# Designs tried in a protein design run: peptides against a protein of PDB entry 7UQJ. Part 153

Target 1, 160 residues: chain A of PDB entry 7UQJ
Amino acid sequence: PELYQNFNITPPRGVLFHGPPGTGKTLMARALAASCSSDERKITFFMRKGADILSKWVGEAERQLRLLFEEAKKHQPSIIFFDEIDGLAPVRSSKQEQIHASIVSTLLALMDGMDNRGQVIVIGATNRPDAVDPALRRPGRFDREFYFPLPDVKARFKIL

## One batch from the design tools (peptide; made by RFdiffusion4, then SolubleMPNN)

Design b2_p17_8_s4 (from b2_p17_8, 12 letters changed)
Fold by OpenDDE base, seed 5:
Structure b2_p17_8_s4 (fold): chain B 160 residues (1-160), chain C 160 residues (1-160), chain D 160 residues (1-160), chain A 17 residues (1-17)
Amino acid sequence: as target 1 above (160 residues)
Amino acid sequence: as target 1 above (160 residues)
Amino acid sequence: as target 1 above (160 residues)
Amino acid sequence: DYVKQQQEALEEQEKLA
């Protein structure tokens, strides 16, 4: 409820969920999407992995990102969830760095180009917020951050 | 039930599960394996990731695929599940393209070499069917496809 | 119970969980952590992926491993879980081999440097124990191994 | 509970499929 009320008043263009793996970042993003979805207002939830964008969409990643944002806009209200967004991070190859720079540049431009009136929210999840390109963490992009602490293992068993 | 009846009548050599991440492709593959397993007919479920085949079995991937298919045949009825099968897809390196081409060629030969009477089903899962080598999508290989739409977020909350 | 009693008497510095993907290695590591956590003795559970260490912490992986072990020591009793630890394995690039060798060397040194009195357990999970650097499998490191067979799919449904 | 809910949900998906 409270997190959702805060989202509804001024939907940040981007929200970064960060914390250790398996803390429920992806689950929370899905749960948020579903709690926001009513019979009258269905939210479309799009999910991509950062590593998949870099490794699997090799050569078309920029185009696939554009298509994803266009499709999200077409099906608004929408959530775009980037799991492991730090997986866009450059692997130590000049060629991969160049691909990364192009993909990140495209993502930046797409987030900057989102009409603030568009009912498209972008959620990034990472285990390493410091490995996310600082340009993605600027105002108008992933400008809100939520930390997912490791629940103590007993608290995890209440969720499982 | 209906999907299972269709599998029992004419077991496709290969089935491609495609759709966005976290739509339950891997979960459905496991559920199908379990629903097919009775006290009288235990199905052995083998799982591999496409990216793991390419990145982790570097230099032995062809051999490990052969061993996997031999083991699946030995323990029939069996399901071989390839999660993220598009992770076999070439990353932009001529050396990786050559490794990919060899691994995919080996997988093609193994699928073609499956006796249709063998109780071995191959399931591939991908977020990107178009990134899967078209040769894998031909008759006698991954020749049946099932789309896993993003359940609308409300349908996901009935699942969570 | 029995596995836990064995862990409490002589906590191995490292335990390797090996077996096919989705056999519950990660689930068991979490369940072990929770079963070990009481109201009086909370265990902190840290999780990292081997591939994430190699690909995502490019250039800082050694530092991030050090920080992880320091944090685990600070929050003891603790479990460090490395999922897909074979994802540290060298990809066929001399540059990646050098990065791998440095990261593995750092992990070896951190495991060797753990005070046996420290309540920090390291769990590695892999689908391929033979792809794990043999130096990690030596006494005082991942010196205990647990095989997770593919439960037949029906046996998996009794565990799930 | 979570696993049971996921299994019940899979059974519901298997009923819808």
Scores: peptide ipSAE 0.000, ipTM 0.231, DockQ to the pose 0.032
Fold by OpenDDE base, seed 2:
Structure b2_p17_8_s4 (fold): chain B 160 residues (1-160), chain C 160 residues (1-160), chain D 160 residues (1-160), chain A 17 residues (1-17)
Amino acid sequence: as target 1 above (160 residues)
Amino acid sequence: as target 1 above (160 residues)
Amino acid sequence: as target 1 above (160 residues)
Amino acid sequence: DYVKQQQEALEEQEKLA
């Protein structure tokens, strides 16, 4: 929340981090959580893996998502980070349509239910942005997309 | 420490991490400190902000730098990380010439006084490499420079 | 390459990156790969996810590991990065004993078969170091362990 | 494939820069 305010940037309701594996998506999400936490204003960071929500809670995934968003709202300012969100909300045309459609619909409703004044930022990370349902990538949801290039081999060669 | 030996690369005395704000410079410095610590060989990590050294210790900044380098040498192997080093050692042509010149001269002398066999690595992080005195960027000092690209300027501008 | 020379640390054949999710393990592995690539000496970076090798290749996982190590050896200098290695090589006492035991045994043999003169570094990343088979964590294998702490909220706040 | 996709993504970025 604070980093966005400091730069006079209106915080996205949802932020999609996309790029090749190991480009620092999860790292940047955690770093954003930290850079928004002043000594006076700690940010609560919630992390879930998309595939874990789907696989561990097949019948309760919707309930677990609702609880996660409620807890994030209770602990404002907060960040919800979905690692591998392509595993949680695949494209609606994917062959596992029915179970995925309900989870996607729940996530859409939860993101649409966030007031713009809410101090909850949702970050989704994926290696496959095109595998994420386009409905999640619309305005009011993951309306900001952030490509994590491979830090150039030269840029990394400098860094380490 | 080990990856560098295998590739027959001579270790820099100083490493300049440069790149826009929030590119992970400070994170990488901490991660390098951790990745050099085996269970048998813990690395001591010293962190200072350049502006903090200048602002908090205007008359003692030189003494505080000397103490920091002595303590790092006492706790070898160690890393000294200067965050925002452009705030500590601005270009000599910058309008605050006299006070900055003495601090820069002290930092130069401390880095030149490190034996190549010393297990002290100095990392400077900046958002403005061109604002760092070129004397610090010479061989035997911050002789390796590490660009932290923005995760694409569009991606960063969206993230923040 | 250079940070490791300074500390007189003999390069591990294998490096275990461990720490909470989103601490930058995969980012650091990629950064290490790049930092070993001079303009004259490019390093080839191979990335695999532990769970993907196990799930996609249940009957061929051993063959795929052998091919990966051969290709890494062909493209020296190289880094093999196993993301989520706890998913590839769980502790032998885990209830899926037989299939995991053969994959672990193959990985052990491949790591033991690396000559100390080989320009192949193996990096394993995990959120659960205690879930990785202790045989992989012995000298000559993942003999160096690198803790990625959660950048403490204060450390994160400094990092961004 | 994955390494190739990563190189192609780097080359596309070099074209966009």
Scores: peptide ipSAE 0.000, ipTM 0.209, DockQ to the pose 0.073
Fold by OpenDDE base, seed 3:
Formats: sequence, structure tokens, C-alpha cells
Structure b2_p17_8_s4 (fold): chain B 160 residues (1-160), chain C 160 residues (1-160), chain D 160 residues (1-160), chain A 17 residues (1-17)
Amino acid sequence: as target 1 above (160 residues)
Amino acid sequence: as target 1 above (160 residues)
Amino acid sequence: as target 1 above (160 residues)
Amino acid sequence: DYVKQQQEALEEQEKLA
């Protein structure tokens, strides 16, 4: 947060954390949430998983996204963390996946509808940034992308 | 960085990362350092361990802290990360530990002496925020606290 | 634990996480613990700090290590995470440090004594892999090493 | 005990997160 002030970087409405699994994306998101919480000003951290939104809320995913953003706005300052956002907002493969298109469209609208004064930050984490709909990666949405490099491939291979 | 701009939060001179061990406090600090380093503007990351300063520099801890802050100022923009800061600046238990009181007093003075224009951020990491001297947690010092929750098992499962 | 089965990787008796401080070693260990815990199969995560074992258990460190391994075996599947293992098992500097030699010898014996069928994974984290006794880095012990590089500065800039 | 407490605290914080 202080660092962005120093850089005069336009605060993204969304930040995409990308990188191989287990690179600390979710941890970083939680860490950001916590660093922004003072005793006087707690940041509310909302976590959702893309696959969970798609699977648990079939036919209600759009409503759940709206409710999530409303709740985040109500509890601002807040962070919405979408873990595995590639599961929520996959690249639009075929015209037949109208359901996925609706969810993505809802997320786009919610991100676009965030007032620049709103203290709601959206963090999306993915292992596959190229599997995320490019529309989400446009300015005013997930317009900042954070690559969590594999801690040296040799290193990861030794954990796994 | 962007977070604090969005929140109109007075940039803390210091950020306290707290939470259970292995919640990524140190990783976050390094992540912050890395995220603030452009090709044009590298952030110098200074890391010290509280226990190391106390143990390796017995009687020189105050001087080492001064040198660290001077070096951080010289290499600004910079982050000073104190890992295990509860080992460096424990809660003043007894009036008899003048050495600990001196170290804490030096750290307080160094943090208070940071110009608001200085591009030096101090991050303290602890597993025990309540074991850190409350004087360090006051406004103008580690006045922002960052709780690294245990990443929800469910959340971590999706990272890996 | 499930991870190693899924990958048909010979489960290391021990994994050494090494890299600069704050590269997420402890986080990764906890993330691994979490990712291997299903609702049906929770992994017990044991964390110890090398320096704490040395300092808190002076003269009892060997016993504490034995108890830790026994407890980990009792609560298998389990992960034993040694943070700052260079503090527990420093390179044998002088023949005079028989205490350190005893601790290292005990840890070696405990790691060697782990049945290949045991669902106990040992993770050691260090900032200084070269400061860890080479005997711990041999096959059947910490025979897998995970370098946590400094996350590329460029990568982290995009998060923050 | 301490490890168990940390594990329980882990699980409890994980439930809260």
C-alpha cells in the first residue's frame, strides 16, 4: 500500500496473482488484507474459490457474486480474494457456455461498477493467467498482474 | 501500496506482520519489496532477525540498528524487515533488562526519526504481537498491523 | 503426503527448503501440510524452530526431538517442519561442540529410523543450506532441497 | 500439547477464514 503511493500507480480495481500452484498467491492476498488492517481500521477479507462459486452456486453464481460485492462494499475497506479465478472466469471457449459467459459478465460489471472511491480491492489468484478471460485483465479490472514465480523449479521439484 | 492509496491510510512508518509461524510474513515482506522494485526503481530489502541482532550484537545492537537505518536511508527506497521482532523488542518485562530497554529505545528513536518523505518502510514480523513492546505499535511506528492468519486449510489446498 | 503418492515421487524422508529469508519456506511447508489435508485425512503439522530447540531445551534437545518424532508418528500423516534448521543442526564447527553433535546425531538417527511406510514428512527450512550439516542432506534424510529464490522483483511488483 | 494446540488453532483459524 505505501509502495503504490510511492510509485504513483493507479490503484487497480483488481489484482491478478498468477503463478504456479503453491507460490503463495492466497497467502499474499491474506497478507495484504492483514497489513491494511489497523486496530482502528480492519480490512474485511472475503475469500471465494472460483470452482466453489461455479459448483456450489450453479444457477445462482451471478447472485452470489453480487451479494459478495455488496457485502464487501458494506464492510469496506475490504478485499475480495478469488482463489482459482480461472475456475470462475475461464476464457470463453465456445458460444455454448452461456452460463460461464453470464458469470464473467457479472464479474466484469461488478468490477466496472466499483467506484474509484470504494475501498474494495479484488484479488484474483490463478495458476493459469492465460485461462482467465482477457476481459478481466483489461484496465479498470484485474489490470495489475502479479506473477508468483516458481521458487526455482529445482526447488519446487524438491518439495514435491 | 495501491491499497493504502485507495484507503487514504496514512502510510505507516512501520508495518507489523503478525500471525502464526509460517503464515508467510517474511515472504510477504520480500514480496512487497519485490513488488515495489521496478527496473528503474529497485527497492533495497534489508532483512534482520530480532534474535540475531540480540545475540550476535550484544552490546552493539543499538549501533547495528543505527547502521541498518542509515544504510536503508542511503539505499532508499528500501524496506527494513525485522523477522521475529519479538526477539528484538520484547515487551519490557522487568526494569532490570536495561539492555532490552536500550535496544527498544533505539528502535523507537530510529522509527520516530524517519522523515515522512523517506522511502524507508519498516516491516516487523512476529508470531506474538502481544510480546512486542506496545511502544513500537503506536502511531508513527508499527502503527499498521498485518495479521497473517493461518491460511485456511481449504484456501491452502487450492494454492497447492 | 497425498502429494507424493499422486506424483509417484519417492517421498523424501526430509525436504530442505532453502533460500533467502522470507522466500516463503515456512509458508510453503504449511501450504503443503494444508494441501495434503483432506476433510477425511488431516495432516498434523508440527512446527519447531531450530534455535528454540537449542535454547529452550538445553540438555534435553535430543529427548525433545525424539518426543517430536514419536508424536508425529502417533499423529501420522504428519509434517514436521523445522524452521531455521541451521540453528538446530549447524555444520559441525569444532570437535568441542559435542552438544551440537549429539543433537545432529539424534536427528540423523530419527530420520534414518523413519519407516518408508511412515506418513511423516520432515521439512527443514534454512536461509543457509551450507550451514546445515551435510550429513542431513544425504539420501534418506533431507535429500530433496527446495530453493526459494527471491521472488523476482518484477513478479511482485504486479501484486502491489 | 503445544503442537496440538497449534494444530487446533490452525484448524480453528482455518474455519474462521
Scores: peptide ipSAE 0.000, ipTM 0.337, DockQ to the pose 0.070

Design b2_p17_8_s4 (from b2_p17_8, 12 letters changed)
Fold by OpenDDE base, seed 4:
Structure b2_p17_8_s4 (fold): chain B 160 residues (1-160), chain C 160 residues (1-160), chain D 160 residues (1-160), chain A 17 residues (1-17)
Amino acid sequence: as target 1 above (160 residues)
Amino acid sequence: as target 1 above (160 residues)
Amino acid sequence: as target 1 above (160 residues)
Amino acid sequence: DYVKQQQEALEEQEKLA
């Protein structure tokens, strides 16, 4: 939060956290949410998983996205965190069902419809930034990208 | 705990997280604890700092380690996280007081005494894996190692 | 960074990260630093541990703090991260040596001497916010506070 | 000493980055 003000950087509507699984993307998103909350200004943190939006809300995913953004706006200042956003917003060239294309289009429209003055930040997390629709990575959407390097993959896999 | 059960992997008795400070070792340990908890199976997370066990429990550190392992066993499935474990278990060749050698020996015995069926995982974190007693890094103890590279300061700076 | 711009909040010179150990304070500070650097604007990240400034620099700690702030100003935009800041800046009512009081006074003066336009952010991390000198928590210093809850095992379960 | 060595290790890695 403060770092962008100090740098006179226009806050993007969206931030993409990318990097291998368990590099702390989700944790960072939560820590950002907690870090943005003061005792005086509680930030509301909304979390959704990309694949869960598709699977749990088959045929309702577009409506659920709209409701999520409305709720985030109602509870501003707020953060919307999409974990595994590549599951929600796959590349349009992927032979995925028309449903995915509709959901991506809805998410694009919701991000475009956000006021720049809105106290709502959208964070997307993915292990596959190249699997995310490039349209989401354009200015005014997820136009800031954050690489979370693996804690050396070799390390993390030996815990499992 | 659940992660290893879900993967049908024999849980190591211990996992060593190593890497520079602020690479998210402690955070990953907590994240693992919380990821292994299901609504049905709450994992109990115990955290101790290596140097604090020595300083806070001078003459009682062995007893406190025993109690910690007993409590972890009582509250299984559980994770014991030793932050800065090199402060607790320095290399035996270090000219450190007999007290440190006793504590290391106690920790070795506690890890060796854990049943392979125990739903207790031990995570050690250090910035100096080479400062940890090699005896702790043997099979049946901290036999899995996880390198946490610096989030490449460069990779992270590309985010802002 | 971006959150503060969206909130039209004057960036404090300092941010206090507080919460139980292993909630990702250091990782977050490190992720914020990296998230603030673009390819065009590399942020320099300085990290110091509170207790180490005292122990490593006995009698030189004030000078080292001055040098740190000068270096951060020279390499702006920059972040100074004080890990375990309660070790550097304990409550003045603590019967701690005159050296600690001097170091706290130096840190106060350095934070007060920062220009509001300075591209230097100070992040302090502690597990014990109440152990930090209240003078450091005043406006113009660590006047923004960020609670890092334990990833409440419950909160993480509610995420899944 | 411990944190000193950790800081030195961090500084070395920051120099390598």
Scores: peptide ipSAE 0.000, ipTM 0.248, DockQ to the pose 0.185; fails the geometry check

## One batch from the design tools (peptide; made by RFdiffusion4, then SolubleMPNN)

Design b2_p18_1_s1 (from b2_p18_1, 9 letters changed)
Fold by OpenDDE base, seed 3:
Structure b2_p18_1_s1 (fold): chain B 160 residues (1-160), chain C 160 residues (1-160), chain D 160 residues (1-160), chain A 18 residues (1-18)
Amino acid sequence: as target 1 above (160 residues)
Amino acid sequence: as target 1 above (160 residues)
Amino acid sequence: as target 1 above (160 residues)
Amino acid sequence: TVADWVLEKMEEILEELY
């Protein structure tokens, strides 16, 4: 909180981690969750896979998202991590439009409904940032993006 | 090579990375691949998802495994990384027996067929080590196991 | 402890991660910290930026380093991660000699003063290994180095 | 420490790879 006040930086509500598979997106999210939990300030970490929300809760995905955000708010400070968020909020393609449009609209509304003073951060991870609905990438949602490049195979871990 | 000669340690042919999702298994494998490639010794890194081998190559999974190991041998020194290896080699459960049994048998044969002097390392990653066929976890195959625990929520990442 | 005793390997006190910016050095350090904390063995992770130690604590940088190492020892097992360590321990250049020489000397003394049985690891990350004082790169300090190159486009990550 | 262990193990793996 205090660091954000000093730098006039609006605390990000949402952070998009993107990059090739196995670049440590999920690990970073867990590391952040762990790092931010001090003895005095336990951060609650909520993890969901985007595809699991769609597949496990056919017809209830919107309700599950609402419950997730309510639980995160109840246990604030908290991090909500959506792994494979492109599975939850794919770009609006014409053929399966209504179900995905509704889920995306719900997620948008939930992210917009988070008060700026709320200690809930949303992290989305994807291997395909262009497969995430652009509406999620607007200011006040996933407004910060972190690219996780492949570690080069040429990284000489010189164990000297 | 030289360090193994000095310590009388049989070079592991296979390393199993196991632990909860997002604990850095895939990142570590990529980092290892990166680390081991010097300017003089380029390590070739081959990555496959276990489930992708089954799903993309229905009926050709065995051939694809053989081709993968042949290509790894051709481009040695090399690392073969199987992400989600429990998807490739699930524990022999009675109901979908034959196809999985054949794929596992092929992988076993390929790992056994690697000459100890071969500069090919196989890394398997799983979230469920108990879902990996025990035959893969025997000496001369995935004989080394690395547990990737969840960063404990109480791991004081004191980001001071 | 026990594993080091069995292999007669002196536990590394310090590991230097070096390579271009954005190659995953900080990510790997966090990943290691995360992977190393089990339910039974909570590792405390301390992160500092080298430049921040100099800039925030003008005239107290040495004291802050001492406090950091004392706190790490108090909360062992622990990892101290210095991001941008070249900002803390620049190569002895003639013009700003005394202050940097004192900070480097303090860091050297702190690393030398860690008992080999101490469960404190120091990880330094830099984009410029040649900008790190060679005295830090000697045995018993940052004696192991890991290079994190940029993913060379030519390293065939054959994601087949 | 587990960090030592993972570093050791990384190092062992890396030494094993060289």
Scores: peptide ipSAE 0.007, ipTM 0.392, DockQ to the pose 0.192; fails the geometry check
Fold by OpenDDE base, seed 4:
Structure b2_p18_1_s1 (fold): chain B 160 residues (1-160), chain C 160 residues (1-160), chain D 160 residues (1-160), chain A 18 residues (1-18)
Amino acid sequence: as target 1 above (160 residues)
Amino acid sequence: as target 1 above (160 residues)
Amino acid sequence: as target 1 above (160 residues)
Amino acid sequence: TVADWVLEKMEEILEELY
């Protein structure tokens, strides 16, 4: 959060890390949480897997999201990291529309409800940015995107 | 695989990367695959998520594992990377014993069937090493384990 | 260095990881160190920043390098990782020529003095391979180079 | 750009973390 204020840029409410698996998305999120923590101001890092929220909390996923955002707000400054966010907010496939729609709507509302002054950052990581609901990728939500390419293995290993 | 011959150590058939999520296990596996590839000898990197094999291939998981190992053998030198291997080979919980037992037994047999001269390495990554079947962690399987600690945020971010 | 014997390649005495900052060079070095450690044979990982050796040990840098290599030899098998090796062995800039020249010469001598059977690997990481003294990049020293490209920042920041 | 700065910070962090 402090990250973006220095540039007179309205801090993104959410940052999407996207790119192939094992490109360091989760690591970067942890590193961001770490780097923004000072001795005087520890950033609280909340990590959840999108698929875990959906699978473990089938009837309570909305409540768990609300609680997560409340907890993050209570422990400000905070980073909420959703690993595999495409598992939490998949693009609507027909068969599970209501459950996914409600979770997505809740996440949207929670992100929209974050005050611009809020010291809570949401980081979503996905291997499939196109599998994330486009509504989450709008301004005021995950409005910043960072691609995590595969290390260009070819460019890396020019053994000269 | 190249890694171990320099020490006159029989290359482990399998390497277990374990540690907290987002410590770079998958990144490391990719970077190992990359680092071992030369212009003349490209290592083929096969990546699978353990949970994906279990969930997507419920009736074919064994066949998919066999095909994966055959493909890796065909494209030698190769690295098979199982991300979240605890999802593929969880410690036996009572309720799904038969399916998990058969997948574990198949993976064990495939790892045991790897010739010691085989140019196939298996890398497993887990956040929960204790959730991996101990049979996979025996000599001739995932017999090398590497802990990926959380970046000691305190030690690293001495912002001088 | 264990890396290279599987390919019937004489193990490099040193491996240079180069590429832009944050490309996972140091991560790779740590995970290589991890990846070579077994329950029976722990690899000792020695990490130093090149700039720290130069800045903290202005009059003792040579001695500290000798001690580091002796310690690594004593704790074989070992990995010596020099992060920011361009800080330790910069291409000669005029004003500090003598001090840098002596440190470089010492590092060269230490790398040259490593027995080919030595279970000590030196990994250097740099963001500026052209800032590393070419003498270090010769056969029998950092004779293997691995580029760590920036993840295609241009591809990353296609904000769709 | 913010992107460059986030990259630089990511880089610094990756450098520090790795």
Scores: peptide ipSAE 0.014, ipTM 0.373, DockQ to the pose 0.105; fails the geometry check
Fold by OpenDDE base, seed 1:
Structure b2_p18_1_s1 (fold): chain B 160 residues (1-160), chain C 160 residues (1-160), chain D 160 residues (1-160), chain A 18 residues (1-18)
Amino acid sequence: as target 1 above (160 residues)
Amino acid sequence: as target 1 above (160 residues)
Amino acid sequence: as target 1 above (160 residues)
Amino acid sequence: TVADWVLEKMEEILEELY
């Protein structure tokens, strides 16, 4: 944050973590939330899964997204982490139900409606960046992308 | 792979990773994919979750399974990993919807239709092997089973 | 278990693990199951996700909960771990479907129906303790709560 | 190590976020 203020750089509203599953995307998002939390400045971490928003909130997913962003705004500084965001925001060109199109539109509007000076960072994690609606990957939304490569075999054996 | 060729052992078409959740089934499947990938021989790793196939592909789950197997066949050598396969292939004796029965039947047919000489390995991960349709656990399908025990406390504290 | 017996302390029927996601709640629940399992005394670990119970068992979630508790009772000593229990037991004040209210009521009844001397421990994991029905957090249910703080960055790097 | 990689990526992300 402070770096962006000092350089008049618009802080990214959204960061897309993409890469193979279990490359630590979720862990990184949480690590960031922990690292940026000090005793003086506690960051509130909100986590949702894309598929959970669709399945747990049948017919209310849009409202739950709005409430999530409102809650995150209320508890600034905050991180909203969407795990498996491709489950929430599938490509519109897919013959997916009107429900997905509406939820994606709501997420777009919520990200566009965030004040850039707000201390709310949105992190989306996906295994398939190309399965995410390209509209979410535009400037002012998920405008930074971080690739999480597969850890090498040696690194994975240390996770075992 | 090479070990099975050298001994004229029919490579298992499917391997069932079973054990308590977070025992590293998903990690192992990926580690195997990485370990078997060399610079000369890249293994393509396809991952799907059983519950995701049902929820993300309402009415098209069968087609998506077919496409997945076709894509895996196109990108040989490949691993198809089904995480939480009990969510895809529940026991038929359960009064589960016709949808599950049809998806399970499609998965059975796809596994049966694989050429044994094909370089496509299917890994299913479950926490409940007995909740998986026994038809999937027959020879020529998930005919090898690997138990993932809970890491001992000491191993878990290294994961913590 | 033995500690509680020795001190005539009513063992908590339920333990709520709460804290940020991936703080090791699921890992800890499993670690406990492994730690308490000896060669002489194997603890059976049952894991379910709250969202999975709702989505996989549409119209049968209550029956599946009953069967789970019966199975856990049959395989004593046992641990029932509900991951993401807020997905199963949302606050009743939410305009959530009658289905959730009925499932929560079933879980309440099952926890109340457990003999305190039974060797069945229920662990619920949530990221949002305040999103769990307060009725579950009462004495004789999830009457012990353990906060899982974000591991410091250093602790998370040991998970890697 | 995976830890070093995650640290490096975390530092990179922190530098880009803060």
Scores: peptide ipSAE 0.009, ipTM 0.246, DockQ to the pose 0.159; fails the geometry check

Design b2_p18_1_s1 (from b2_p18_1, 9 letters changed)
Fold by OpenDDE base, seed 2:
Structure b2_p18_1_s1 (fold): chain B 160 residues (1-160), chain C 160 residues (1-160), chain D 160 residues (1-160), chain A 18 residues (1-18)
Amino acid sequence: as target 1 above (160 residues)
Amino acid sequence: as target 1 above (160 residues)
Amino acid sequence: as target 1 above (160 residues)
Amino acid sequence: TVADWVLEKMEEILEELY
């Protein structure tokens, strides 16, 4: 918040982590949540899987998203991490258009409805950035993207 | 190999990485494969997801496991990484007992059939170590376990 | 700056992460960039691979390094992370002496040309610290070194 | 500074690592 105010930059609401599987996207999100948790400022970390939202909360996915954002706002500063976000908001193909359209529309509305001064950051992680609905990648949503390459032989040498 | 020979320690055939989701188990396994790949000794890294073996290779999962272990042996030194191994070898529940029993029995036989001096390491990663068949956790199989905690605030500062 | 001023310590310009492959060096650098981004101070993170600088920018590697340091200075506070830095600045072997000498000389000049009060940190990561030109490891350059061992159980808990 | 905080956190991390 304060640095973005100091630089007259609108703070991003959402960050998209993208890259091959096992490149540390989920780890980085968890690590961000705890590193930003100083002893003085505990950041609350909310984690959800995109596929779990669709499969476990059939008919309540929109409600569960609203509750998640309300809880994140109640416990701000907070990070909402969506692992496998391409499972929640795939690029619309014809057959599943209505159900996915509702969930995506709800997520868009929730991200748009966050105050620019709000201490809620949304992190989405995907192996398939092009499979994420482009509407989520617009300014005020997942407006920052971080690529997580496969560690080359030498960079895999950096995780072990 | 040489370090275990130097310590008179029987080299583990299998390592179980366990801990909450997004604790870097998959990242660690990829990084091991690359780290052990010096310019002098390239380790071949084989990665499979437990759920993919069951879903994509219905009726050939046992054959695909055999081929994977043969290929790993052919390209030794090698690491076989099973991500989400609880999806491949779950604790036997009543409904899927026969199919899972065959795949688990095949994996057990393949791990037991590896020579102790073989340069093939099997890494299994799970979020639910208690959901992995206890037969896989016996000596000569996944006989080493590494916990991957949720990084505490300080330990997330260690990743970040 | 402020902590180093408080301790009367000259702030390091560069940190060398070294250790076996996959020990978390790249993950740590990314994570440091993110953790040092408090709400008050967002650090801009620049990542480059040493091998990519040599291979993709043949004949412009020096120019690309200058542009990178200029951009990092423009967006300070910032971290420049060189993944696989031994690929950019190898210890001089006879055959590649001239081209590597120019790139290394440029990197040295850029690190030396940073103001000691500048909020630009350079992180180099390597699996082969002895393969990094010793000129980079001198005071005012990569003057701090952090070893990333193959994590024992506890140290995997620290990368995860 | 962020650099100091990075380095302090790195040092704390390393002190907890080693």
Scores: peptide ipSAE 0.007, ipTM 0.345, DockQ to the pose 0.264; fails the geometry check

